# Peptides against a protein of PDB entry 3S8F: the designs that were tried, part 45

Target 1, 157 residues: chain A of PDB entry 3S8F
Amino acid sequence: VLTLFVAVPSLMTAFTVAASLEFAGRLRGGRGLFGWIRALPWDNPAFVAPVLGLLGFIPGGAGGIVNASFTLDYVVHNTAWVPGHFHLQVASLVTLTAMGSLYWLLPNLTGKPISDAQRRLGLAVVWLWFLGMMIMAVGLHWAGLLNVPRRAYIAQV
Target 2, 166 residues: chain B of PDB entry 3S8F
Amino acid sequence: DEHKAHKAILAYEKGWLAFSLAMLFVFIALIAYTLATHTAGVIPAGKLERVDPTTVRQEGPWADPAQAVVQTGPNQYTVYVLAFAFGYQPNPIEVPQGAEIVFKITSPDVIHGFHVEGTNINVEVLPGEVSTVRYTFKRPGEYRIICNQYCGLGHQNMFGTIVVKE

## One batch from the design tools (peptide; aimed at target 1 L72, target 2 F27)

Design b2_p19_6_s4 (made by RFdiffusion4, then SolubleMPNN; from b2_p19_6, 12 letters changed)
Fold by OpenDDE base, seed 4:
Structure b2_p19_6_s4 (fold): chain B 157 residues (1-157), chain C 166 residues (1-166), chain A 19 residues (1-19)
Amino acid sequence: as target 1 above (157 residues)
Amino acid sequence: as target 2 above (166 residues)
Amino acid sequence: SLLLETIENEFNLVYAKLL
């Protein structure tokens, strides 16, 4: 029970970030319930990468609740499910945030803005990375539910 | 301007928090609905038991693999299993089909895994603790035990076998 | 059949613990 309380501050953080995104989108002219999403700067890889990381973090966070649950963890513990969770949290959120940070940091450090070609390439990279991570994560979670063990080279499925 | 922005952010935060609470109730409702419409068998949890890992090989129920399988009732058995670097004892574990098996698993050295393929048996084995799992094998045959917790250089080769006899 | 049995077993485990 106490372990699940850890989910509360995490969720609060997630929704705070979402609130910030909504605020930003509305400042950029977005209207309505979902119009603010479209108004966000989707042409900037420094923005897109962390946001995609956050999107990957949502199912990862849900998985975190599962993994932290005493009852549900019995099903998924030490299966491929766990690496699936890790890849969403680390290889998606952390990695994409790092990518986004670089797209912002390097131009500022060098004093040279990124070219349009570099921007487009950056967008392609982060979207493809996200897609690949989602495919991998779905596969690992699926395999985990099929009782494929973690840290084993063989499985009978 | 900053104050206005802060106030706006707080408003959105409150909205999203309200949404989160609403979703919480939705999830609870879905769980309640699922539980109300679906039935499943009860699987009891094991009790926490402690042992001395330094003596578990020399004395006690884990010391002799020939006496590891103990009949506790007409169709009930307790199996005392050691997970060690790098294998399981006894190996194979022989149990009858249809019997209720209580596995009591511990380790004399490091943390291991005890994952039985084709079953829901999947526990970590900690030195000094006894993992208790109850299971009934419905089908005869061989079930492979896999260590799914890294335990050293021989981890990948750490396997056991449960033989279920008719 | 083995896979199905495993899924059913896990399903039952989840529901049993949720009850």
Scores: peptide ipSAE 0.027, ipTM 0.775, DockQ to the pose 0.074
OpenDDE base, seeds 1, 2, 3, 5: peptide ipSAE 0.017, 0.015, 0.020, 0.014; ipTM 0.777, 0.749, 0.770, 0.744

Design b2_p19_7 (made by RFdiffusion4)
Pose (drawn by RFdiffusion4):
Structure b2_p19_7 (pose): chain A 157 residues (1-157), chain B 166 residues (1-166), chain P 19 residues (1-19)
Amino acid sequence: as target 1 above (157 residues)
Amino acid sequence: as target 2 above (166 residues)
Amino acid sequence: SLLTLLLVVYLTVIVAVSL
């Protein structure tokens, strides 16, 4: 029960953050129900990386609520589902957010500029990392529901 | 406009938060339902039951695997299961279909998992402790036990079998 | 079943946050 309550701050974060992004999209001229998304600064890796991380957090958090549901944990406990869940949370959102900081924080700390080419390369890196985490989340959640255990060298069997 | 957008955002946020709370409460009620049903039998016994891992293969209910299945009620069997590096004894565990099975599971060495494929049986096995779970097999046949806690280099090949007789 | 309930909880949360 208390774990289900720990989920409320992230459910609140989902709204406060989503409304903040929608407000920014509208300031930048976006209209429609989706125009506000397209009008956001998708050329900036510091923007893109946390946003993509937040998108993967939606299934990441859904899996966490399942794991927190006591008897439902007996379906997925110590299976590949669990790495599926935590790659979405830490290996995607936390890691992508830190990667995006290379693009505003590093210059601030070192004075070293980020070139146009380095910016595009950062875009590719955060997209490939995000997409790779999403594909693997699918493989691991599914294999987990099929009772494949975590922490195993299953290629040797 | 900022004042307006802000007001509207807070108003709808309050709505979302109430909905999201109502959803979580429904899940809490649904979990409470499972805890009142037979499906909750796979929840391990909360009572501490200590044993000694260094003598468990020499004395006590785990010393003779052929004697591991004991009828404890008219439709109940207790099964003493040893999960060790890297296997389970007895092998196979043989039990009748439709009977309640109380698995008492310990380990002489390291922590092992006990995950019965196709069931909700999924329990950690700790040396020095006895893990007790309950389940009734409704379908006869062979069930594979998977070790789902890393117990060393033999972990990926650590399996066992439950045969549910007709 | 626990699996069915798990999928319902999982998809419900995704749908709710997505909307």

Design b2_p19_7_s1 (made by RFdiffusion4, then SolubleMPNN; from b2_p19_7, 10 letters changed)
Fold by OpenDDE base, seed 5:
Structure b2_p19_7_s1 (fold): chain B 157 residues (1-157), chain C 166 residues (1-166), chain A 19 residues (1-19)
Amino acid sequence: as target 1 above (157 residues)
Amino acid sequence: as target 2 above (166 residues)
Amino acid sequence: SLKDLLLLVYNSYIAALLA
């Protein structure tokens, strides 16, 4: 019940953020249906990290609704599906947001901007993290649907 | 122009809100579809049944593993199962093929899992509560019971077996 | 197949993490 209640405000917030991103992208010269995406500052790890986190949060949020559904939960409960969901929510969104925040916070706290090398390294880190998390999450969700149990080292599949 | 910018922002917000609503309906539809196609996998919840975990081993239907399998009808059985640290009783659980089996599962100690491989049986077992699961085994053979809820140092080795006889 | 490819990628990733 609580999850379903939170779902609506969360969706509204998510799409509001998306609206802001579109506006920002268009201000940066992006045009067309998708051109604004390319115009966003993808060269800044402080931007890329939380955005990737949000992207990972989308399937996780959908999964949250599934997990909160009485009937659907019987399929996925205590299977590998559950840790897959958690990794999307915590290890992707929260962690990537934290990582991105550091790329903004540390330069401001120290008064020293990050070097170009540090910026490039940061981009590599957040993209690799996202990629790994997506692979893991997809695998866990898939395994869960195949009835791979949670908290067990053995599976029938 | 601040006003112009504000109007532009609102326009994008309206567009995304419309998209949001559309996606909401899509998600609802997907949930509905899933419910419609996977209803056979739903394990119906029974009435809340309580038991004293401190005495369940000494008296009652769970006390004697040799009497755990009770025939309640011509092709119907009730199996009283204990999940404990770290195993199940009776073990093995022997039931006939094609019979309707009602599992009554409880725990004398901590929370355990009852996940039967090859089936949709997957329930948590709480001390003081009785989990009820109804299932009919169509294929003979051995079905492994796995504990999928952490219950202590021996959790990873906590297994049981259901033997379905022809 | 797509399934095989995905399994390969996933297993390779997990194996690398455990190495």
Scores: peptide ipSAE 0.017, ipTM 0.741, DockQ to the pose 0.038
OpenDDE base, seeds 1, 2, 3, 4: peptide ipSAE 0.005, 0.000, 0.006, 0.000; ipTM 0.765, 0.713, 0.759, 0.746

Design b2_p19_7_s2 (made by RFdiffusion4, then SolubleMPNN; from b2_p19_7, 9 letters changed)
Fold by OpenDDE base, seed 5:
Structure b2_p19_7_s2 (fold): chain B 157 residues (1-157), chain C 166 residues (1-166), chain A 19 residues (1-19)
Amino acid sequence: as target 1 above (157 residues)
Amino acid sequence: as target 2 above (166 residues)
Amino acid sequence: SLRDLLLQVYNGYIAAVLA
């Protein structure tokens, strides 16, 4: 019940953020249906990290609704599906947001901007993290649907 | 112009709201699809049945593993299973192929899991409550019971076996 | 296959957690 209640405000927030991103992208010269995406500051890890987190949060949010459904939860409960969901929500969204925040916070706290090398390294870290998390999360969800149990080292598949 | 910018923002918001609504329908459709394709995995919830975990080992249907399998009909059995740290009783659980088996599972100590490989049986076992699962084994052989709820240091080694006889 | 890859990733994860 709580999850379903939170789902509506969360979706509204997500799409509001998306709207803001589109506006920002268009202000930066992006045109067309998708051109605004390319115009966003993808060279800034402080931007890329939380955005990737949001992208990972989308399937996680959908999974949250599944997990909260009485009928569907019987399929996925206490399977590898659950940790897959958690990794999308915590290890992707929360962690990437925290990582992105650091790329903004530390320069401001120290008064020293990050070097170009640090920026590039940051981008690499964020993208690699996201990629790894997506692979693992998808694998966990798939395994869960195949009835691989949670909290067990044995799989029947 | 602030007003112009505001209008532009609103336009994009309206577009994304429309997209949001569309996505809601997509999600509902996906849920419906999942429900339709995975209904075989649904385990119906039964009535809440309570038991005293402090005495369940001494008296009652769970007290004697040798009497845990009870024939309740021509092709129907009830199996009283205890999940405990760290195993199951009876072990093995012997049932005939093709019979309807009603598992009555409880715990004398902590929360455990009861996940039977090769089946859709996957329930949590709470002390003081009786979990009821109905299943018919169509294939003979051995089915491993796995504890999928952390229950202590021996959790990872907590296994049982259901032997389905022809 | 994609399935095999995903299962391999999962197995690797489990192994790492248990190590």
Scores: peptide ipSAE 0.025, ipTM 0.747, DockQ to the pose 0.038
OpenDDE base, seeds 1, 2, 3, 4: peptide ipSAE 0.018, 0.000, 0.017, 0.000; ipTM 0.774, 0.721, 0.768, 0.752

Design b2_p19_7_s3 (made by RFdiffusion4, then SolubleMPNN; from b2_p19_7, 10 letters changed)
Fold by OpenDDE base, seed 3:
Structure b2_p19_7_s3 (fold): chain B 157 residues (1-157), chain C 166 residues (1-166), chain A 19 residues (1-19)
Amino acid sequence: as target 1 above (157 residues)
Amino acid sequence: as target 2 above (166 residues)
Amino acid sequence: SLLELAELVYNSYIDAVLA
């Protein structure tokens, strides 16, 4: 119970971010229960990158609760499940946030906006990264549930 | 205007926070459901058993691999296994089909893994502690033991074999 | 539908707060 209580501040933070996104989307003209999502600046890689990171962080966070659970960790510990969790948390959220930060930072440091070509390339990089990461993460979690061991190059399955 | 924006933000935050609390309970319920349906309510309880890793090779039940498999009762065996850099002892481990096997696993050097393919046996092996795993092999054949905890340069090649006899 | 009802309730709430 005490261990799971750690999830409370994290959930509060995550949903506060979601609230900020909804507010921003509605300020940009989005309406309805979900229409505000479309109104967000999806043409800006500095925005898309961390948002995709957040999306990956959702299942990763759920996995964190699983890994922290005494009973469920017994099932997944030292299987491919754990690397799958890491790739969602570090290689998705943290990495994509860093990438997004660069897309904001570089224009500000140089005093020049990024070109349209650079913007499109940035979007491609971020989306491809997210897609590849999700495929790998799903595969690792699936393999983990099939009892594929961590830190081994061979498996019976 | 700033006050109006602040009020709006608070409204959204309150809604999402309420949702977050609801989801917390959903997650707890899902965990409970998973445990009830997939584990039959059986959760292994650890029992702390200590051993001196500096002498485990010289004396005690792990010292002689030829005597590692001990029959403790009808259709019951205890197997004293050492995980070391870089292998397992005894190797192979020979046990009869259908017998209840209690593995007592420890390490004389560093932390290793003990993952038996085709089974749910998967434990870390710590020097100074004895890991206990109970399992009954229903099918005869060879079961590979894999080290799933990094233990050094030879980690990737650290394998063992359990041979289940008919 | 339930979704339409939820949307109506939510939008009404937001409109009231933003008024």
Scores: peptide ipSAE 0.036, ipTM 0.767, DockQ to the pose 0.031
OpenDDE base, seeds 1, 2, 4, 5: peptide ipSAE 0.005, 0.000, 0.000, 0.000; ipTM 0.771, 0.732, 0.742, 0.737; seed 4 fails the geometry check

Design b2_p19_7_s4 (made by RFdiffusion4, then SolubleMPNN; from b2_p19_7, 10 letters changed)
Fold by OpenDDE base, seed 2:
Structure b2_p19_7_s4 (fold): chain B 157 residues (1-157), chain C 166 residues (1-166), chain A 19 residues (1-19)
Amino acid sequence: as target 1 above (157 residues)
Amino acid sequence: as target 2 above (166 residues)
Amino acid sequence: SLLELLEFVYNSYIEFVLS
């Protein structure tokens, strides 16, 4: 019930963020339906990290609705589906947002800008983290649909 | 400039709202499809039943594992199962193939799981409540019961067995 | 359709993992 109550405000927040990104991209010279995406600062890990987190949060949010649904929850509850959902919400969105925040915060706190090497390393970390997390999350969701139990080291599938 | 930016951002809200909603429905639809075609199924919930966890081991239908399997009709059985730290009783649970089995599961101590491999039986077992699951085993053999709710140091080794006889 | 494609990918993945 609580999940469903927050679903609409969350969606409103989501499209507002998306609208902000489009506006930012257009301010940076992007034109057309999708040109603004390329214009965004994809060379900055402080930007890329939270954006990737948001992308992972979208299917995770859909999964949240599933978990909150009475009939569907009987299928997925206490299966590998649940940790799959968690990894999209916590290990992706929250973690990547934290990473992005650090890439912005640390240079400001120390007064020292990050080097180009550090920037590139940060981008690699964020993208690899996202890729690995998506693979794991997809696998966990599929395993959950096959009734692989949560909190068990063995399963008969 | 900031005020202008805020107003400009609002100009894109309708488009992104539609897109976001569309994507949400697409994901939900795809998940629903996978659940419908690639799942173990859903077991109907039974009526809420309460029991005293402090006395369930001493009196009542869960007290004697030897009497846990009760024939209630032609090819119909009720099995009274205790999930405890750390195992299940009776163990093994012996039932006939093709019989309609009603599992009545409760716990004397903490919350446990009751997940039967090879079936769609997957319920949490709460002290003070009775979980009711109805199932018919079509194939003979051994079905492992797994606890999928952390219940203590022995959780990972908390297993039971259902033996379905021909 | 997209649904059919996803079904194909899903089934292929599951078969691979369970093989």
Scores: peptide ipSAE 0.013, ipTM 0.712, DockQ to the pose 0.059
OpenDDE base, seeds 1, 3, 4, 5: peptide ipSAE 0.005, 0.005, 0.005, 0.005; ipTM 0.762, 0.754, 0.752, 0.730; seeds 4, 5 fail the geometry check

Design b2_p19_8 (made by RFdiffusion4)
Pose (drawn by RFdiffusion4):
Structure b2_p19_8 (pose): chain A 157 residues (1-157), chain B 166 residues (1-166), chain P 19 residues (1-19)
Amino acid sequence: as target 1 above (157 residues)
Amino acid sequence: as target 2 above (166 residues)
Amino acid sequence: ALLWALFWFVFLASLLLYA
């Protein structure tokens, strides 16, 4: 029960952050129900990386609520589902957010500029990392529901 | 406009938060329902039941695997199961279909998992402790036990079998 | 069977919560 309550701050974060992004999209001219998304600064890796991380957090958090549901945990406990859940949370959102900091924080700390080429390369890196984490989340959640255990060298069997 | 957008955002946020709370409460009620049904039998016994892992294979209910299945009620069997590096004894565990099975599971060495494929049986096995879970097999046949807690280099090939007789 | 039904219900409903 208390774990289900720990989920409320992230459910609140989902709205406060989503509304903040929608407000920014509207300031930048975006209209429609989706125009506000397209109008956001998708050429800036510091923007893109946490946003993509937040997108993967939606299934990441859904899996966490499942794991927190006591008897439901007996379906997924110590299976590949659990790494599927935590790759979405820490290996995607937390890691992508830190990667995006290379693009505003590093210049601030070192004075070293980020070139146009380095910016595009950062875009590719955060997209590939995000997409790779999403594909693997699919493989691991599914294999977990099929009772494949975590922490195993299953290629040797 | 900022004042307006702000007001509207807070108003709808309050709504979402109430909905999100109502949803979490429904899950809590649904979990409470499972805890009142037979499906909750796989929840391990909360009572501490200590044993000694260094003599469990020499004395006590785990010393003779052929004697591991004991009828404890008219439709109940207790099964003493040893999960060790890297296997389970007895092998196979043989039980009748439709009977309640109380698995008492310990380990002489390291922590092992006990995950019965196709069931909700999924319990950690700790040396020095006895893990007790309950389940009734409704379908006869062979069930594979998977070790789902890393117990060393033999972990990926640590399996056992439950045969549910007709 | 019950846990599976609840599993999918909770998982899918939680997607909406985080969406």

Design b2_p19_8_s1 (made by RFdiffusion4, then SolubleMPNN; from b2_p19_8, 12 letters changed)
Fold by OpenDDE base, seed 5:
Structure b2_p19_8_s1 (fold): chain B 157 residues (1-157), chain C 166 residues (1-166), chain A 19 residues (1-19)
Amino acid sequence: as target 1 above (157 residues)
Amino acid sequence: as target 2 above (166 residues)
Amino acid sequence: DLLDELLELVYNLSKLLFG
């Protein structure tokens, strides 16, 4: 019940952020239904990281609602599903947001902008992290649905 | 100007809020659908039943593993199971095929898991609380019980067996 | 190259943390 209550403001916040992104993209010359997405600063790891985190948070958030449902939780509770959910929420959103914040914070704290090479490296790190997290998360959720237990090294399947 | 910018921002926000609301209803609908179609086979939670974990090994239905399986009716059994560090009692649990089995599971020490492979039986076992699970084994054979709640150094080796006889 | 840039970043971070 509590989770469902917090889901509402969380969704509102998420889509407000999306609104801001659309506005920014359109200001940057993006047009059409999806053109604004391409116009966003995908060359900036400080931007890419938290956005990828948000993308990972979507299925994680949906999973949170599932986990909060009594009947649905019975299916997934204490299976590999749960670690999958946690990794999306913490190791994806929180971690990527932290990574992104560093790409903004460090230049500001040091007074020195990051080099182009550092920028490219940052992009590589963020994308690779996201890719790895998605692979792991999908695998864990899938395994969970196959009734692979959490906190066990052996399973029937 | 500032006014135009604010109006534009508000327009996008309104659109996305509308989308958000729509998605909320979609999610609710999906949950409702899932609940409606997948309620069958879900083991309902039993009434809260308490037991003293300090005496459960000494007295009561869990005290003697030889008497753990109790026939309560025609083709109906109650099995009193202890989950402890690090195993299950009785082990193996022997039950007949096709019988309705009511598992009464508790712990004398710490929290354990009771996950039966090949079934939808998956419950946490708390000291002082009795977990009740009802299941009918349709296929004979051996079913492994796995502890899926960390309970100590021997957690990874904590297994039990249910033997379903023809 | 990327290695040099990484080393520079690590150096800068160390200065930030311990400088």
Scores: peptide ipSAE 0.020, ipTM 0.714, DockQ to the pose 0.013
OpenDDE base, seeds 1, 2, 3, 4: peptide ipSAE 0.010, 0.009, 0.000, 0.000; ipTM 0.755, 0.702, 0.740, 0.733

Design b2_p19_8_s2 (made by RFdiffusion4, then SolubleMPNN; from b2_p19_8, 12 letters changed)
Fold by OpenDDE base, seed 3:
Structure b2_p19_8_s2 (fold): chain B 157 residues (1-157), chain C 166 residues (1-166), chain A 19 residues (1-19)
Amino acid sequence: as target 1 above (157 residues)
Amino acid sequence: as target 2 above (166 residues)
Amino acid sequence: DLLKQLLDLVYNTALLLFG
């Protein structure tokens, strides 16, 4: 229980980000409980990428709590579950945030906005990346629950 | 205008903060539920047992693979397993079906894994420390031991076998 | 079995996300 209190600052930060997103969406004309989500700039890959990263971070964060739990870690430790967790945290949140940052940074550094074609391509890249990562993560977590070992090329199942 | 914006942000933050705290309790509840419903197979932390990794090959219960399987009681055995670069000893490990097996596992060199397929046996093996795992094999046959902790160039080929006899 | 585990996983995930 005491170990889980370490998650409190992280949760506070995460939900503060969510609050910022809600505020931004409402400023853009979003109304209602979920209308603010639709009002966010989903046509901008610099925005979509980190948001998708955040979405992947939610189950990853939950998995982090599991991995930090003494009893539950015994079940998942050194199984495919752990790589699944890593790919949600690093290969999704961090990587997508980096991609999003790039989509913002390069146009600003060059002084030239991205073309519409580049924008559409960027959106395709980040959505496909997210989709692929989610499929892989689900597979790895599932395999982990089936006791597929980590760092092994062979398994019983 | 800026003040109004900050006030609005604060209101949203308060709401989400409350939600975050609620979710924390939900997570704790879910963990508690999982533990309550899935208690089978959980191995509690045992007493810390230490061994000198520099001498474990020369003296003691791990020194002779031929004497690694010790009957400690009726239908009860202790198996002294050495995980090393890159294999296990004894190999194969022969045990009877239905017997309670206590594995005492250690390493003379680096950290290894001890993952037995078809079972919930999955522990890290640290030099200088003895890992203890208790298990009863209900089905006869061969069970593969896999090293699931990187231990060097031959890690991927580090396998052992437990043979459960009828 | 496997199906039950999958369903439990989905259920638990949903609870974690929306509970």
Scores: peptide ipSAE 0.018, ipTM 0.753, DockQ to the pose 0.185
OpenDDE base, seeds 1, 2, 4, 5: peptide ipSAE 0.017, 0.014, 0.006, 0.017; ipTM 0.763, 0.708, 0.740, 0.726

Design b2_p19_8_s3 (made by RFdiffusion4, then SolubleMPNN; from b2_p19_8, 13 letters changed)
Fold by OpenDDE base, seed 5:
Structure b2_p19_8_s3 (fold): chain B 157 residues (1-157), chain C 166 residues (1-166), chain A 19 residues (1-19)
Amino acid sequence: as target 1 above (157 residues)
Amino acid sequence: as target 2 above (166 residues)
Amino acid sequence: DLLDELLELVYSLAELLFG
């Protein structure tokens, strides 16, 4: 019940952010149904990181609803599904948001802007992190559905 | 300009809110569908039962492993299982194929897991509480019990076996 | 080049924390 209650404002927040992104993209010259996405500043790791975090948070959030369901939780509880969910929520959204924040915060705190090379490196780090996290998360969720137990080094599968 | 900007922002927000509501209904529908189609595989939990973990090894149905398997009907059995650091009792658990088995599981010490491979049996075992799981083994053979809740240094080696006889 | 940039970043962090 609590999870479902929290899900509503969380979704509202998420889609509000999406609305802001669409608006920003359109202001940057993006047109059409998806053109605004391309117009967003994908060259800025401070932007890319939290956005990728949000993308990872979507399936994680959906999984949260599953975990909160009494009957559905029976299928996934204490399986590899659970750490998959956690990694999407914490290691994806929170961590990527933190990474993105650093790319903004550090230059401002030091008074030194990041170089172009640092920017490119940042993009590489963020994308690689996201990719790795998605691979791991998908694998864990899949394993969980196959009844691979959590906190065990062996599985029948 | 500010007014126009605000209106534009509101328009996008309204659109996305509408989308969010639509998605909410989709999720609810999906959950409902899943529940409707997958309920047959869910093992119903029994009523909450309490037991004294400090005496469960000394008296009662869990005290004697030799008496742990109780026939309650022509093709029905109750198995009183202890999950402890670090194993299960009785071990092995011997039950006949095709019989309805009611597992009554508790712990004398800390929280453990009771995950039976090859089945959908997966419950946490709390000291002071009795977990009830009903299952019918259709295939004979050995089924490994795995502890999937960290319970100490020997957690990773905590296994049991259910032997289903033809 | 990337190593140099990384070192510079580390230096910047050190400066921020201990400078």
Scores: peptide ipSAE 0.031, ipTM 0.715, DockQ to the pose 0.013
OpenDDE base, seeds 1, 2, 3, 4: peptide ipSAE 0.012, 0.005, 0.000, 0.011; ipTM 0.756, 0.699, 0.743, 0.739; seed 4 fails the geometry check

